# Designs tried in a protein design run: peptides against a protein of PDB entry 4XPM. Part 54

Target 1, 160 residues: chain A of PDB entry 4XPM
Amino acid sequence: VMLHSKNVKGFLENTLKPYDLHSVDFKTSSLQSSMIITATNGGILSYATSNNDVPKNSINEINSVNNLKMMSLLIKDKWSEDENDTEEQHSNSCYPVEIDSFKTKIYTYEMEDLHTCVAQIPNSDLLLLFIAEGSFPYGLLVIKIERAMRELTDLFGYKL
Target 2, 67 residues: chain B of PDB entry 4XPM
Amino acid sequence: DIKGTIAFDTHGNVIESTGVGSQRIEDIGDLSKVTLDAEGFAQVQGDSLLVHLYKRNDITLAVYTSA

## One batch from the design tools (peptide; made by RFdiffusion4, then SolubleMPNN)

Design b2_p13_6_s2 (from b2_p13_6, 6 letters changed)
Fold by OpenDDE base, seed 3:
Structure b2_p13_6_s2 (fold): chain B 160 residues (1-160), chain C 67 residues (1-67), chain A 13 residues (1-13)
Amino acid sequence: as target 1 above (160 residues)
Amino acid sequence: as target 2 above (67 residues)
Amino acid sequence: MREELKELHDKIF
């Protein structure tokens, strides 16, 4: 099934859902944001946010989008630096993973009080980015983003 | 009787925690060093609680019980 | 207990 812009948006919306097994006494908060951004400029191609209570076209909405733009740019810059740093690639904040025959890396970054996770969609010019509250465990965040990438095979190899 | 749980990855990062496990995240450092048997199991006596370990697919589950 | 651990692990992951 081909992923269109609308489908990507819906996919990202689904990633926001909290982890809740019901069988165990463990539940997370929803992700604050889920985004697909360009690896080159950090531009947002698609995004979802759990805080949709803001009126459309309001100043608050504009500010929230601007904040996402800023965060995406900062994370892209850090990711770019780490991709050119052997030591950072072997740090505890880097998870090398293989999806099918494609290799990629998952990075965890602390951004103020937020827990973030970013990964290059295999062989593409795109990054998948999750932003969560500080209470969201990093180990689970990594698993979550890996599983999400496995469902984005249509974007593998995407070049700008 | 299970008092709590901690699941963590090979980087020592938490995946989930429940009960007393949520208050003992610092135990991961020591638990990650425990030698497991061929089936991936171990038991460690920690303070007043017994910790049961099971690791599979690079994910360790620690279950806390009262002996 | 071992079987319970396996089952719990399977439920979580």
Scores: peptide ipSAE 0.726, ipTM 0.944, DockQ to the pose 0.880
Fold by OpenDDE base, seed 5:
Structure b2_p13_6_s2 (fold): chain B 160 residues (1-160), chain C 67 residues (1-67), chain A 13 residues (1-13)
Amino acid sequence: as target 1 above (160 residues)
Amino acid sequence: as target 2 above (67 residues)
Amino acid sequence: MREELKELHDKIF
């Protein structure tokens, strides 16, 4: 079920919550980070992180944000390359999806020991990016980001 | 009695795993090659466990039982 | 078992 996006930051925070399959004894960890970045420059427009143990405005927080910035840039670059590579679009790391009448792709990327997935918000200059621990299965991560993206219809067609 | 489960997509990526299924993620390679019947079901005898397969909407569910 | 599998699949997805 698609929901109206009330607030982007709040939305991203909500995506951090673990995926709990009620029918089986399976529950994931929380996402480490959830971000909306620009497809052009990889700039972070909004983000949420589950690691809130770091005091605000501390040097450690700055370093963590810088790490997110670096990751977003790296993932954007990989995404951009793959979007221009037909072979990569047919690889096991690419999930073509259709939301309503819009087509997009979900890519999975291993970043060190982290599991990440990224998708262009349909017809927009924005990317949705999930970063999870290595224990978070890719198949479920893809489902999670697809379902989340379906709730971001307000951002469909957003151009910078 | 269900000993565990694995659900996986058409890319062979895990969606969920429980019980003994969590220890047998490597089975996905072989399970994905199993021919299913017209209704999407199959049974595969493992080492000591029986694997029940059901696929619908490109998602395969494997259930491990003792018999 | 088949019905159980269907039910479980429906519950999960």
Scores: peptide ipSAE 0.725, ipTM 0.944, DockQ to the pose 0.939
Fold by OpenDDE base, seed 4:
Structure b2_p13_6_s2 (fold): chain B 160 residues (1-160), chain C 67 residues (1-67), chain A 13 residues (1-13)
Amino acid sequence: as target 1 above (160 residues)
Amino acid sequence: as target 2 above (67 residues)
Amino acid sequence: MREELKELHDKIF
């Protein structure tokens, strides 16, 4: 399986879009960030952010990227711990799901004032990670990441 | 007639909320324990509002009405 | 009310 960076980037950018339910008076903010990271090291393979106010190649952009790197590593570490903890897998923060006969888990994590969720792309060395504001409901975040993961079948089984 | 809504999953996490439901997220704890009928419905009288529950596909919708 | 609930549930999900 070949990763096409531009295609993945575009996909992640699309996931940033807010949830806008027209049938009822409910709308979320955009995701703060959406990332594909390695399950082994928490390294960022691709990412998208809603904050486009920072000029490219600026010191502020570098700091922003560094912040994402730190967050991804922290979340990866927590995910790794939970994957090796039976009790954590039975908590309300863990959602076992099955996509096209492949099993995976979605975890929700509070990161400071942010709501995050992460899931291993089935049978792969990759994690999909969403970062949202605290106002973004966890239940909806889980639904969002599950639906997004269903569109990443090309990455199923991807090994580094 | 609808004053608000809350939708939540089997883990008790919010999916969406509107109206008065947005101010009553704490109700999920009690609402999740309500026994539903065979069709997935229930009604719970709470405070000045009546809560109508409907669960399907592991998602519960709570609708708040005055009566 | 039941039908309204079903309808609303369908609209949301």
Scores: peptide ipSAE 0.714, ipTM 0.941, DockQ to the pose 0.955; fails the geometry check
Fold by OpenDDE base, seed 2:
Structure b2_p13_6_s2 (fold): chain B 160 residues (1-160), chain C 67 residues (1-67), chain A 13 residues (1-13)
Amino acid sequence: as target 1 above (160 residues)
Amino acid sequence: as target 2 above (67 residues)
Amino acid sequence: MREELKELHDKIF
């Protein structure tokens, strides 16, 4: 099934939902943002944010989008550096994973007071990026992005 | 009877925490070094609380109890 | 306690 642009946006919006472990007294906040960006330039192909109360075409919206663009670029650059650094790939910030025989890596990055994680969609030119509050545990964030990536098989092998 | 919990991965990163566990994230460093039995269990005495450990699929669950 | 731990682990993950 072809994943259309609207489907991708809806998918990303769904990833924003908080993680509720009903078996224990634990519930996270919603993700601040969820994005698919290019691995080459860090350009945003699709994104979702939990703060939808900003009027369209407002200065606040423009600033918010610009902030996302900046974060995506910074994370892409760090990701690119780490992909060429053996030591970083063996740090506690890197999680090698395998999805349906495809290998990829999940990286966690502290961005000011935010917790972020990014992963290359297997065999593609695309990165999946989650941005959460500092209260969102990294271990859970990694699990969340891994599970999300398993649902993006239509994008496996996508080349620009 | 359970006073709190901590779940963490092999990188020492928290997955979840509840109760007193939320105040004892620093315990992960020591808990990660505990030798588990063949079934993935261990018990560790920490101050006034007993910590029950269970690890499966590279995820460790720590449960804090009074005894 | 062991069974309780296993059960809790299963519920969470």
Scores: peptide ipSAE 0.724, ipTM 0.944, DockQ to the pose 0.955

Design b2_p13_6_s3 (from b2_p13_6, 7 letters changed)
Fold by OpenDDE base, seed 5:
Structure b2_p13_6_s3 (fold): chain B 160 residues (1-160), chain C 67 residues (1-67), chain A 13 residues (1-13)
Amino acid sequence: as target 1 above (160 residues)
Amino acid sequence: as target 2 above (67 residues)
Amino acid sequence: MKEELRELHEKIF
């Protein structure tokens, strides 16, 4: 089934859900934001945020969206630099992964007090980006984004 | 009687932590260096607590107990 | 304890 924009939006919204372990007393906060952006310019194609109390078209929403745009651009730039730097690709902030024979990399980035991770959707011009609070463990973010990408096979090979 | 847990990956990044484990994230540095047996287990005495280690699929689980 | 660890690991991941 082809993923349409509406389906992608819903998917991203689902990724916001906190990780809740029943076997142990561990539960995360919800992701602050989840988005798919272009690898070329960091443009947001789709996004979801945990704060839905802001009325649409309000000043607060505009500020929120602008903040997301800023973060997406900054992360894209950092990602681009790292993709052109072999040393950075072997740093502790880079997780090489393979999904269905497709290779990609997951990067973790500290953005002020936020924990973020980004990964190129395999063979595509798209990046998947998670933004979480500083209390969200990086190791779990990596697992979360990897699992999410495994559900985005329809976007593998997507070119702009 | 589990007092807490820490799970961490090969990069030393936390995956989850509970109980006293949440207060001992700094232990990961040392725990990651512990030699595991053929089954992926080890025990390390740390402070007043015993740490039980189990690693599988590049993920290490540390369980803290009183003994 | 070993089996408990295995089970716990399995439940978490």
Scores: peptide ipSAE 0.716, ipTM 0.944, DockQ to the pose 0.954
Fold by OpenDDE base, seed 3:
Structure b2_p13_6_s3 (fold): chain B 160 residues (1-160), chain C 67 residues (1-67), chain A 13 residues (1-13)
Amino acid sequence: as target 1 above (160 residues)
Amino acid sequence: as target 2 above (67 residues)
Amino acid sequence: MKEELRELHEKIF
């Protein structure tokens, strides 16, 4: 199925769902945010947030979006720096992965009290970004974003 | 009788934890160094609990039991 | 116990 803007938004919304096996006494919180951003400018192409309890077009919504823009830009900058640093690419915060013969890297970043991870969509100018609470385990966050990346094959090779 | 679990990746990052495992995240450092058998299993006696290890596909599961 | 571990691992992942 082709991924259009509507499909991407719905896809990102689905990634917000918490991990809950029901049979195991383990459950996470929902992701705070899930975004696709540009690797060049950190611009948000699509996003989803778990906190949708704000009136549309309200000042609170605007502030929330602005905060996402700021975080997106900061993470993009950090990612860009790490992509130009071989030592950082071999740190414990970097997970090299291969999806359908395409290589990419997953980075984990502590952003204040939040746990984040970001990965370049293979051969594209796009980054997938997850933001979670500090209680969300990094190992699980990495697994989530890897699995999500495998579902975004339509965006592989996307150039701006 | 399972008292808790910890699952962690090759970077030592937690994937999930339950029961007493949630209070023993610091054990990952030592558990990651345990030599596993050909089938990916090991047992480690720690304090009053026995830790059962199983690793598959680069993910280690630690299960804490009383015996 | 080994089989239980395998099953639990498979259930989680």
Scores: peptide ipSAE 0.717, ipTM 0.944, DockQ to the pose 0.840
Fold by OpenDDE base, seed 4:
Structure b2_p13_6_s3 (fold): chain B 160 residues (1-160), chain C 67 residues (1-67), chain A 13 residues (1-13)
Amino acid sequence: as target 1 above (160 residues)
Amino acid sequence: as target 2 above (67 residues)
Amino acid sequence: MKEELRELHEKIF
C-alpha cells in the first residue's frame, strides 16, 4: 500500500503514543512531536504533535509550528555536520543500523531539555525525527525510531 | 524480591528503569564493564543490593535484589 | 534466578 500524505500523517500520529511495558511498571509520556523532514534544508513535509490546549489556527499554534520548524532546521544542521564527521559517527550518540539490507544511522541529540532522535530514511532525501521530553530515555527512543523506520519502506529511496 | 530494574543498550543509554533502578542510572557505567559468562549472565554486589545481569540481543537487563 | 532473568528480558523485549 502506497503512502499518501494522509497516511503519513496518521502514521506519525501513531508514533506519538506512549510506550507502555505491561510486564513491568514502566510507561513513558507521549512523544512531543514526530516529523518527516527534508535532509536538504530541514523543511517539514509532515508532522504530528501531542494534543495541548492550543486552539487551531491561533497565534499560539502558529508559534508552535514555527518552533517545530526551528527545531527541524537545527537538528538537520547537526545531523549534516555529523554525517561529515567520522568521530561523531563513533560516539555514543550514533547508532548504525541496517533495515532490509539498507544502511542508515540513528542520532540522538539533546535539544535544551528535550530528547531528540533523528534518522535518515534509507537511500532517501528524508529524515524521521522524534522529539520527546527529557524523561524519555534515549535507548528506548532509538528502539522506537528504528521500529518506526521499518514501517516506512515505501519511502525508501525517495528523492525530492 | 526484585527491588528494581535497569535495561540499557550497548551505548550505555537507558531503555527502561523501575524501582530502585530508576535511582541508580549512574550504575550503568560500571555495569557495562562487567564480564558476562557464556550464557550472558553475571552478578555484581553493589552497596546493599545485588545486581543480576543478563544480556541478550545487545540489550542488558539489570535486576536489583536484596540478595 | 537465571531463568527469571531470561523470562523478564523476553517479556520486556
Scores: peptide ipSAE 0.716, ipTM 0.944, DockQ to the pose 0.957
Fold by OpenDDE base, seed 2:
Structure b2_p13_6_s3 (fold): chain B 160 residues (1-160), chain C 67 residues (1-67), chain A 13 residues (1-13)
Amino acid sequence: as target 1 above (160 residues)
Amino acid sequence: as target 2 above (67 residues)
Amino acid sequence: MKEELRELHEKIF
């Protein structure tokens, strides 16, 4: 069953939830944002944000969306550069992963005071992007996005 | 009793930290270089605390105890 | 202690 836009939005909303390891006294904050963007232009196809207290259609909401658009574009550009840079692909900021025989990479990027990670949905023109506070550890962020990617098999191979 | 924990990946990035482990993230550099036994275990003494290491599936767990 | 470590690791991951 293919994911509809509504289902994708709901999926991204769920990724915002804080990570609770249960067995230890460790719990993260919620993700600031979760997005699916195009690998070609960095355009946002779907997004979720924990900043849902902003009134709809307000100037603050518009500014927030515009900020997300800017961040997505910047991250896409950095990702594109790294995809064409062998050295960057072997840095500590790159995690090669394999999901159901499909290979992809998870990149971690520091964006001002935020921790971000991005990964190409396998064999697709889409990127999954997580934005978190600086207190969110990168190692856990990588695990989180990998697990999320495994739930997006319907988008594997998606071409624009 | 456990005084704290640190879990980290092969890149040296933190996955989780608790207790005294949260204040000793810098230990990862040294802990990542420790030779583990065939079962993935090691012990390292650090100041007044003993660090118990266990690595499985490329994830290392460090547990800090007093003994 | 070894078994405790295994169990804790398993609980976390």
Scores: peptide ipSAE 0.715, ipTM 0.944, DockQ to the pose 0.931

Design b2_p13_6_s4 (from b2_p13_6, 5 letters changed)
Fold by OpenDDE base, seed 4:
Structure b2_p13_6_s4 (fold): chain B 160 residues (1-160), chain C 67 residues (1-67), chain A 13 residues (1-13)
Amino acid sequence: as target 1 above (160 residues)
Amino acid sequence: as target 2 above (67 residues)
Amino acid sequence: MKEELKQLHDDIF
């Protein structure tokens, strides 16, 4: 695997960048967070956040990380439920996709006022998770995470 | 002149919106039901605006112009 | 107009 922890972190940080179409007057906000979590427990293996105003090693930083952990767990739980529910897999919130002959699914979930999407990295125990503001359209979020997934081939088949 | 745009996927979810399109997200419901020609095009007259549709690779682009 | 739509679609996606 060529993707070391630092490389993964850098990759996730790059996914935070706003989407600017240029050809039309459309630009999004930055993603709030981008994460790789375990499909088993929702544990965070790597993450990036656009909120860099929190002092390091502060109580506020700890609380922020704890919030991410909570969101990760909640989304993992919902994902797990949907993966075991054929009806949910046919809902409007599920996007079956194929990447390099590997099949996976992208799910969109609304978390309070935030827009999120999650996808299992093909044949792996890992999930890629994007968290954005409510102004970030779901259709674009899905495209964004699919394109990001295509750059994570080194993690395909990763087992814990 | 283009007055606005909406791009949406097969799930009816917005990908992007600009101009008057940003104020007409609810149009997606009707636009998604429009029958496209063999090349993926259609036109729909709505109020004072004409909507030009083009779908390719499961993404529909709606362009609003003056009627 | 069709070609313009195709081009715009290509520019966006």
Scores: peptide ipSAE 0.728, ipTM 0.944, DockQ to the pose 0.945; fails the geometry check
Fold by OpenDDE base, seed 5:
Structure b2_p13_6_s4 (fold): chain B 160 residues (1-160), chain C 67 residues (1-67), chain A 13 residues (1-13)
Amino acid sequence: as target 1 above (160 residues)
Amino acid sequence: as target 2 above (67 residues)
Amino acid sequence: MKEELKQLHDDIF
């Protein structure tokens, strides 16, 4: 099934849901934001946010979107730099992973008081980006984004 | 009786924590250095709690008990 | 306790 923009939006909305381990008394908050951005320019192709308290089409919403654009650009830049830095790729902030036969890397970045993680969709020009509160453990955030990417096989190899 | 848990990955990052484990995240540094047996188990005596360790698939689970 | 730990680990992950 081909992933259309609406389908991608729905997918990202679902990733916002809290992670519940069930077997232990542990449940996270919802993700603040979930985005697919371009690896080239950090442009947002699709996004979802749990912060829906701002009226739609308001100036505050526009500012919120602009903030997401800024964050996505900053994270894209960090990712681009790290992809060309062997030392950063061996830090505890980089998780090499293999999904099926495709390899990619998951990076964790602290942005102000937020916990973020980003990963290139395998062999594509796209990045998947999660933004969470500081209470969201990085180890779990990595697991979450890895599992999410396994559902995006239709985007593997996507080129702009 | 289980008083709490911590799960962490090979990078030392927390995956989950519950109970007293949530207040002992700093233990990960020491727990990650503990030598496990051939089955992936170990026990470490803390101050007033016993820590039971089990590692599989690069994920370590620490369970805190009173004994 | 070992079996319980293993089971708990399996349940979580």
Scores: peptide ipSAE 0.727, ipTM 0.944, DockQ to the pose 0.925
Fold by OpenDDE base, seed 2:
Structure b2_p13_6_s4 (fold): chain B 160 residues (1-160), chain C 67 residues (1-67), chain A 13 residues (1-13)
Amino acid sequence: as target 1 above (160 residues)
Amino acid sequence: as target 2 above (67 residues)
Amino acid sequence: MKEELKQLHDDIF
C-alpha cells in the first residue's frame, strides 16, 4: 500500500508527541519538528511542527518554514559528509541499526541549542529528521526515531 | 527508597533521568566502565548514595538509593 | 533489589 501525503503528514504529527515513561517520573517535551526530506537536496516533502499557533500566510509562518528549510539543508549536508567519512560513522553520534534486514544509520547533531536526529529511510532517497529541544536526551531521541522508521516500511526503497 | 534513576546507552547518551539522577549525569562516564556480573548487575558507591546498575540489550539502568 | 531493577528495566523498555 502506498503511503499518501496525507498519511505521511499524520504520521509526522504523531511523532511530535512527548515520550512518557510511565514507570518513572520522566516525560519529555514534544518534538519541535518532524520532517521527511530528500537525501539529495534536503528538500522538504512533508513536515510537522509542535507550535502551529501562527497565522496563515503571516511573516512568522514564512520565517518558521524558511528556518525549517535552512535546518533541513544543513543537516542533509552534514549527513552527506558523514556518510562518506568512516571516522564520523564510528563516533558516538552515529548509530548503525537494522530494521527488517535493512541497514541504515541514525545520526545525532547538535544545532545551536537544539537536539536533532536524522536517519535515511532504508534503501531510499529519503531522510527522516527530528528536531527537539536541548532538554530532549539524545539516547531517547535515537530510540524514538528508530521506532518511527519501523512504521515507514512503505517508504523503504523509495527512489525519486 | 529510590532517590533517582539514569538510563543510558552504549554511546553514553542519556535516555532518561529522574530525581537525583538528573543531577548526576556526569556519573555516566564512570558508571559505563563498571564491570557487571554475569547477570548484568553491579553496585557502586556514589557519594552518600548507592548506585544499582542493570544492563540488558545495550541499555544500562542506574538506580540511586540511600542504602 | 535485582528483581526490582530487572522489572523496572522491563517496564521502561
Scores: peptide ipSAE 0.726, ipTM 0.944, DockQ to the pose 0.954
Fold by OpenDDE base, seed 3:
Structure b2_p13_6_s4 (fold): chain B 160 residues (1-160), chain C 67 residues (1-67), chain A 13 residues (1-13)
Amino acid sequence: as target 1 above (160 residues)
Amino acid sequence: as target 2 above (67 residues)
Amino acid sequence: MKEELKQLHDDIF
């Protein structure tokens, strides 16, 4: 199945949904945001946010998007630095993973009171980025982004 | 009679927690060091509670019960 | 309780 812009947007929106284990009394909040950004400059290719109560084209919406742009840039910069730092790659904030035959790394970053997780889509110039509340466990966030990454095989190897 | 649960990964990060487990996240440090048997099981006394451990696929599940 | 614990793990993950 070919990934179109609309399909990617819908995919990201689906990742926002809370994680409900059912087997135990555990349920998370929704992700605040889910994005695909460029590894080069942190530009947002596609995004979804759980805060859709803001009217379209409003000043508040613009400010929200600007905030996402800022966060994306900062996380991209941190990711870039860590990718060039052996010590950071072996820290507890880095999860090396293998999807099929492709290797990538998942990084967790605390941004103010938010829990974030970012991973390079294998062999691509793209990053998948999750932003959640501080109550969202990092261990689960990592699992969530890994599983999401497995659904983005069409983007593996994507170059800008 | 499960009083709570904690699931955590090899980095010591929480995956989920319920009941008394949510109040005992700090136990992960010690629980991660427990030697498991060949099937991935162990039991540890945690004060008045018994902790049942099971690890598979790099995910440890801790279940708290009354001792 | 081993089987129950194992089953619970399977149910969660």
Scores: peptide ipSAE 0.728, ipTM 0.945, DockQ to the pose 0.949; fails the geometry check

